# Peptides against a protein of PDB entry 7PB4, part 238

Target 1, 105 residues: chain A of PDB entry 7PB4
Amino acid sequence: KMLNIKEYKEKLLSTLGEFLEDHFPLPDRSVKKKKKNIQESSVNLITLHEMLEILINRLFDVPHDPYVKISDSFWPPYVELLLRNGIALRHPEDPTRIRLEAFHQ
Target 2, 218 residues: chain B of PDB entry 7PB4
Amino acid sequence: DALQMAVGYFEKGPIKASQNKDKTLEKHLKTVENVAWKNGLASEEIDILLNIALSGKFGNAVNTRILKCMIPATVISEDSVVKAVSWLCVGKCSGSTKVLFYRWLVAMFDFIDRKEQINLLYGFFFASLQDDALCPYVCHLLYLLTKKENVKPFRVRKLLDLQAKMGMQPHLQALLSLYKFFAPALISVSLPVRKKIYFKNSENLWKTALLAVKQRNR

## One batch from the design tools (peptide; made by RFdiffusion4, then SolubleMPNN)

Design b2_p19_5_s1 (from b2_p19_5, 8 letters changed)
Fold by OpenDDE base, seed 5:
Structure b2_p19_5_s1 (fold): chain B 105 residues (1-105), chain C 218 residues (1-218), chain A 19 residues (1-19)
Amino acid sequence: as target 1 above (105 residues)
Amino acid sequence: as target 2 above (218 residues)
Amino acid sequence: SELTLRLMVEELVILEAEL
């Protein structure tokens, strides 16, 4: 039973990865519109896959405080995507923290 | 050839603002329809046209006609189906197009080359049970897809709740019977032993074409 | 699509809870 669940999980993760790359890619760096002065804070944005992985891991690793702090690496449209679809929830007291929805509960 | 020109028209859109846009569109639709019903379409042609039909690029009438002629020559790529389902989620297609898609998916189920990725969409299909218009066709699809690993307590609860709301629908009873087969401990309710599983005949639209496809691939 | 994403994540969470 557990082996089958693990294999299924791995397949689902792979499929999710491909799905996210196809439908929710990070914005191409190529729209270098030359707006001069804003310090290109070279913040490397993480993929939506990586963001979800962080959120899932936090949900299970720290179930009593499943919230993740939104970093500069979190692309705002991805955060909004997760929130509007009920995949993630904002912390009631700290809008800079989000959690994954506990679908297993 | 005429088919390549037609597919290219739908893929790239109308190049020229020709005054006869509607006549050109109709010509290309008829070309696709004629080839699809006579010979079936290649997997690549289905991939392109199925995505177009669900993308909202064209009007509902055009999308409906394209979707009705998604008849394979041999196989349908699983990737095409996954992409199509992704378009259903974007909500650019009409409710009637969604119903037609599920009917198509059930009718063409055996012609899909692989089921691994489609099985991963089980949760999506299951969520669509809440739509009264989709429910009969989704139950049929789930009946084809359901494995033991998909039968979870929360899904059983949702099906029982749906039965309480909708009554003892034949399609829902069929799915519940399958769930009970895989997980008898989760379904304490005595389901009437229905000797015959009755789904709406989704194949009726494509029955003749599907028979022809099966005969050619023998 | 956004709904597909939710459903995939939901399934992943459910699977993870069973491990």
Scores: peptide ipSAE 0.624, ipTM 0.518, DockQ to the pose 0.615
Fold by OpenDDE base, seed 4:
Structure b2_p19_5_s1 (fold): chain B 105 residues (1-105), chain C 218 residues (1-218), chain A 19 residues (1-19)
Amino acid sequence: as target 1 above (105 residues)
Amino acid sequence: as target 2 above (218 residues)
Amino acid sequence: SELTLRLMVEELVILEAEL
């Protein structure tokens, strides 16, 4: 039973990865709008897959405080996407923190 | 079923022939209260009763008691909330009922099945910030609803104007901090980095009931 | 597509909890 669940989880993760790449890719860094003061804060944006992984891990690793701090690596549209779809929730006292919805609870 | 009879009474109104209208009303109201606090109400029951509470069909005391027992068994329909907001526009409910509704809406926010239509009402809720009695609760609601697309220059100006008028209220600062998060370029003013956002604890009225709902739905 | 994302994440969370 556990083996089957693990295999299914792995398959689902793979499918999710492909789905996210196809439907929710990171924006091409190339939209250099020419505003001169390029403080290129070269903030490396993480993928939506990586963001979800962080959120899922936090939910299970620290169930009493399942909130993740939104870093500069979090692309704002992804945060909004997760919040809009009820996948994530904003912390009631800290707008810089989000949690994954506890679908298993 | 006693609950069905009670809901039916509120929906259809008092039958003219009952000599003791007040006792009958109280009986049915107690039935709804007891079931709501013990088990929660079905989405259909909330749809009917929430509409009644805001329609002005009954007096303010009755409407207040009905609204206080709008506790879901599982979910609240978004359509019920949209319909309820439409009654706020008609203005047949008291100011205290409006405050209670926004408190309820914040407290029950997670139990609303969908948010798409509620998000379309963003502008209506934002306009309600001008009401000093509603402002703290509307800020909390907007804190829950606000998306990047809602953060517009005119709304930023309105919030800053409200802050200038009312002072640095914790609920306004919470909302402004969220606005700054979504659109830092629109808020040139240095907001104090508040580590903790404070809203009036709207949940206090339903805290025990909400815990019970969460436990039943596990 | 957004609904699909939610469903996939929901299922993933449920599976993780069974693990």
Scores: peptide ipSAE 0.627, ipTM 0.424, DockQ to the pose 0.359
Fold by OpenDDE base, seed 2:
Structure b2_p19_5_s1 (fold): chain B 105 residues (1-105), chain C 218 residues (1-218), chain A 19 residues (1-19)
Amino acid sequence: as target 1 above (105 residues)
Amino acid sequence: as target 2 above (218 residues)
Amino acid sequence: SELTLRLMVEELVILEAEL
């Protein structure tokens, strides 16, 4: 039983990865618009897949404080996407922290 | 050829701002329809056109006509189906388009090359049971997809709740019977032993075309 | 599809809870 669940989880993760790459890719860095002053904030944006992984892991690793601090690596449109779809919740007292929805509870 | 030009038109959109946009669209749509019903479409053509039909690029009438002619020459790519399902969630397609898609998916199920990725979408299909218009067709799809591993306590509860709300529908009974077969301990309710599983005949729209496809591929 | 994303994540969370 557990093996089947693990295999199914792995397959679902793979499908999710492909789905996210196809439908929610990071913005192409390629538009070299020459405009000077955009501080190349050298912040490596994480993929939506990585963001979800962090949120899922936190939910299960620290169930009493399942909130993750929004870092500069979190692309704002992804945060908004998760919040508006009820996938994530903002901390009631700290808007810089989000949690994954506890769909299992 | 005429089909490639038609598919290219739908993929790339109208090149010329010609006053005859509607006539051009109708011409290309008729070309696709004629080829699809006579010979079927290649997997690549279905991939392109199915995505277009569900993307909301065109109006509901056009999307409906495209979906109705998604008839394979040989096989449908599983990837095309996965992509199509992703569009159902964007909400740009009408309720009628969603119903037609599920009917199509059930009708064309045997022509899909693989089922591994579609099986991973089980949860998505299951959530669509709450839509009264989709429920009969989704039950049929789930009946085709359900494995023992999919039969979970929370899904059993949801099906029983749905049964309590809608009554014992033939399509729900069929799915519940399958669930009871895989996990008898999860379903304490005595289900009537039905000798015949009854689903709405989703294939009726494509019956003639499907017979022709099966004859060509024998 | 945003709904597809929610459903996939929901299923992942449910599966993780069963492990």
Scores: peptide ipSAE 0.628, ipTM 0.511, DockQ to the pose 0.573; fails the geometry check
Fold by OpenDDE base, seed 1:
Structure b2_p19_5_s1 (fold): chain B 105 residues (1-105), chain C 218 residues (1-218), chain A 19 residues (1-19)
Amino acid sequence: as target 1 above (105 residues)
Amino acid sequence: as target 2 above (218 residues)
Amino acid sequence: SELTLRLMVEELVILEAEL
């Protein structure tokens, strides 16, 4: 029983990864550097897959404080996507923290 | 050939210079329809045309006609179906197109080469039960897809809640009976023993074509 | 696509809780 669940989970993760790459890719950084003084913050944006992995892990690893602090690596449109679709919730007192929805409860 | 030109037209879109865009579109659409109903379409042609029908590239009338002629010569690629389901979520297709797609998916289910990836979409299909227009066809699809591993307590609760809202629908009863078969401990309610499971006949639109496909592949 | 994402994540969370 557990083996079947693990295999199914792995298959689902793989399918999710492919789905995210196809439908929610990171924007190509190839937007022409127009010269304005915007500090080239060399912030490496993470994929939506990586963001979800962080949120899922936090939900199960620290169930009493399942919130993740939004870093500069979190692409704002992804955060909005997760919140808008009820996949994530914003902390009631700290707008810089989000949690995954506890779909299993 | 005429079919390749027609598929290429739908894939690439109308070439700018054609004065008679509507006549050209109708010509190519009739070409696809004629070949599909006579011989069926290759898996590659279905892959291209199915995506076009659900992408919202063309109007609802054109999309409906394309989807109605998605008749395989031999097999349908599972990847084509997965891509098609992804388009349902983008919201560019009409409600009628969604219904037609689920009818098509049920009718063509046996001609899909693999089911592994489609089975991973079980949760997506299950959530579509909340759409009253889709519910009968989704129940039929879930009846075909459901494995013991999919029968979970929360899904049982959702089905029972749906039954409480909609009443004892034959398609919902069929799915609940299957759930009870796989997990009798999860369903405490007595279900009427139905000798025959009745779904809406989704195949009626393609009945003649499906018979022809089965005859060609013998 | 957005609904599909939610449903896939929901299923993944449910599976993780069973493990």
Scores: peptide ipSAE 0.627, ipTM 0.511, DockQ to the pose 0.601

Design b2_p19_5_s2 (from b2_p19_5, 8 letters changed)
Fold by OpenDDE base, seed 1:
Structure b2_p19_5_s2 (fold): chain B 105 residues (1-105), chain C 218 residues (1-218), chain A 19 residues (1-19)
Amino acid sequence: as target 1 above (105 residues)
Amino acid sequence: as target 2 above (218 residues)
Amino acid sequence: SELLLRLMVEELVILEAEL
């Protein structure tokens, strides 16, 4: 029984990865550097897949504090996407923290 | 080839210069319809046209006509079905188009080359049970897709709640019976032993076409 | 696409909880 669940999970993860690449790719960094002097902090944005992985892991690893701090690597449109679809919840007192919805409860 | 020209028209959209856009559209629709019902369509043609029908590129009448002629010559690609389901989530198609799509999916189920990715969409299809218009067809689809691994306590609860709301519908009873077969411990309720599972199969719009496809592939 | 994302994540979380 557990083996079948694990295999199904792995297949689902693979399909999710492909789905995210097709429908929610990171924006092409090719926005022409107009030379304005603002320190382009080379913030490495993470994929939506990586973001979801972090949120899922936190939900199960630390169930009493399942919140993740929003870093500069979190692309703001992805955060908004997760929140507006009820996939993630914002911390009631700290808007810089989000959690995955506990769909299993 | 007239079919290639028709498919190309739907894919690329109307070329700017045609004065009689509606006549051209109708000509190409009739071409696709005639070939589809006579010979079936290639998997590549279905891939293109199915996406067009669900993308909202054309009006509901056109989309309905395209979807009705999604008849395979041999097989339908699973990838085409997955892409089609993704379009259902975007909400650019009408409710009637969604119903027609699920009817089509059930009717063409055996002609889909693979089922691995479609099986991963089980949760999506299950969520669509809440739509009263889709529910009968979704139950039929889930009856075809359900594996033991899909039968979970929360899904059983949702089905029982749906039955409490809608009454003892034959399509819900069929699905619950299958769930009880896979996981008898999860369903304490005595289900009537129905010897025959009756889905609304009587109105298969493609019955004649499907017979022709089966005859050609023998 | 967004609804499908939610449903896939929901299923993944449910599966993870069973494991």
Scores: peptide ipSAE 0.610, ipTM 0.623, DockQ to the pose 0.580
Fold by OpenDDE base, seed 5:
Structure b2_p19_5_s2 (fold): chain B 105 residues (1-105), chain C 218 residues (1-218), chain A 19 residues (1-19)
Amino acid sequence: as target 1 above (105 residues)
Amino acid sequence: as target 2 above (218 residues)
Amino acid sequence: SELLLRLMVEELVILEAEL
């Protein structure tokens, strides 16, 4: 029973990864916006897959404080996407923290 | 080939310069319809046209006609179905198109090459049970898809709640019976042993076409 | 699609809770 759940989870994760790559890719760095001198803080944006992984892990690893601090690596449109769809929730007192929705509760 | 020109028209969209856009559209629709009902469509043609029908690129009447002629020559690609479901989520198609899609999906279920990715969409289909118009067809689809691993306590609860709301519908009873088969401990309620599972799909719009496809592939 | 994303994540969370 548990083995089947693990296998199903792995398949779902794989399918989710492919789905995210196809439908929610990071913006191509290739838009040569002209070098205006603003220090392009070379913040490496994480994928939506990585963001979800962080949020899921936090939900289960620290259930009493399931909130993740929004870093500069979090692409703002992804954060908005998760919030808009009820996948994530903002912390009531700290808008810089988000949690995954506890769908299992 | 007339079919290739028709598919290309739907894929690329109407060339702005055609004075008689509606006549051209109708010509291409008729071409697709004629080939689909006579010979079926290749998996690649279904992939293109199914996406077009659900993308909202054309009006509801056109989308409905395209979807009605999504008859395979041999197989339907699972990827085409996954893409189609993704379009359902975007919400650019009408409610009638959604109903037709689920009817199509049930009708064509055996012609889909693989079921692995479709099975991963189980949660999506299950969520669509809340739509009263979709519920009968979704129950039938879930009846075909449900594995033991999909039978969870929360889904049982949702089905029982739905039954409480809608009454003892034959399609819900069929699905609950399947759930009880896989997980008897989760369903304490005595379900009437219905000897016959009745899904409303007795009037398969594609029945004649599907018989022809099965005969050609034998 | 955004709805499909939610549903996949929901299922993943439910599965994780059962493990």
Scores: peptide ipSAE 0.608, ipTM 0.625, DockQ to the pose 0.567
Fold by OpenDDE base, seed 2:
Structure b2_p19_5_s2 (fold): chain B 105 residues (1-105), chain C 218 residues (1-218), chain A 19 residues (1-19)
Amino acid sequence: as target 1 above (105 residues)
Amino acid sequence: as target 2 above (218 residues)
Amino acid sequence: SELLLRLMVEELVILEAEL
């Protein structure tokens, strides 16, 4: 029973990864090279997959404080995407913290 | 080829702002319809046209006609189905288009080359059970897709709640019976032993075409 | 696509809770 759940989870994660790459890719770095003044914020943006992984892990690793601090590596459109779709929730007192929705509860 | 020109028209859109846009559209649509019903469509043509039908690029009438002619010559790519499901989530298609899509999906289920990715969309299909118009067809689809691993306590609760709301529908009973088969401990309710599983005949729209496809592939 | 994302994440969370 547990083995089947793990296998199904792994397959779902793989499918999610592919889905995210196809539908929610990071903006191509290539196009905006021409405008001079965009501060090359050297901040490596994480993928939506990585962001979700962080949020899921935090939800289960620290269930009493499932909030993740929004870092500069969090692409703002991804944060907005998660919030507007009810996938993530903003902390009521700290707008810089978000949690994954506890769909299992 | 007339079909390639027609598919290209739907994919790329009208090149020339010709005054006869509607006549041109109708011509190409009839071309696709004629080929689809006579010979079926290639997997690549279905991929393109199915995506167009669900993208909201054209009006509901056009989308409906395109979906009705999504008849394979041989196989349908699983990827095409996954893409199609993704469009259902965008909400640019009408309720009637969604119903037609699920009917199509059930009717064409055996012609889909693989089921691995479709099985991963189980949760999405299950969520669509709440739509009264979709429910009969979604139950049929889920009946085809359900594995033991999909039978979870929360899904059982949702099905029982749905049964409480809408009564013991034949399609819902069929799905619940399958759930009970896979996980008898999760369903304490005595289900009437139905000798015959009954779903709405979703295949009726394509029955003649499907028979022809099966005959050509024999 | 956005709704599908939600549903996939929801399923992942549910599966994770069962492990």
Scores: peptide ipSAE 0.597, ipTM 0.642, DockQ to the pose 0.562
Fold by OpenDDE base, seed 4:
Structure b2_p19_5_s2 (fold): chain B 105 residues (1-105), chain C 218 residues (1-218), chain A 19 residues (1-19)
Amino acid sequence: as target 1 above (105 residues)
Amino acid sequence: as target 2 above (218 residues)
Amino acid sequence: SELLLRLMVEELVILEAEL
């Protein structure tokens, strides 16, 4: 039974990965908007897959505080996407923290 | 060939310069229809045209006609179905197109090459049970897809809630009976043992075409 | 596509909770 669930999970993760690559790719790094003085901290944006992985892991690893701090690596459109679709929730007191929706509860 | 030109037209869209866009559209649509009903379409052609039908690129009448002629020569790619489901989520297709898609999916289910990815979409299909227009066809699809691992307590609750709302619908009873088979402990309610599972004949639209496909592949 | 994303994530969370 557990083996079947693991296999199903792995297949789902693979399908999700492909789906995210096809429908929610990161923007091409080429839009160098010349903002003047701010050090182009080449903030490596993480994929939506990686973002979801972080959120899922936090939900299960720290269920009493399932919130993740929004880092500069979080592409704002992805955060908005997750929030507007009810996949993630913003912390009521700290807008810089988001959690995954606890769909299993 | 004429089919490749027609598929290419739908893929690339109408070339700006043709004065008679509607006649050209109709010509290509008839070409696709004729080939699909006579010989079926290749998996690649279905991939292209199915996506077009659900993308909202054309009007509802055109999309409906395209979807009605998504008849395989041999097989339908599972990837095409996954892409199609993705388009359903974008919401650019009409409710009637969604109904037609689920009818098509049920009718063509045996011609889909693989079911692994479609099974992963179980949750999506299950969520569509809440749509009264889709519910009969979604129940049929879920009846074909449901494995023991899909039968979860929350899904049982949702089905029972739907039954409470909609009454004892034959398609819902069929699905509940399957759930009871896989997980007897999750369904405490006595389900009437229906000897015959009655789904709406989704195949009726394609019955002749499906018979022809089966004959060609023997 | 966005609804599909939600449903896939929902299923993934449910599966993770069973593991």
Scores: peptide ipSAE 0.600, ipTM 0.645, DockQ to the pose 0.588

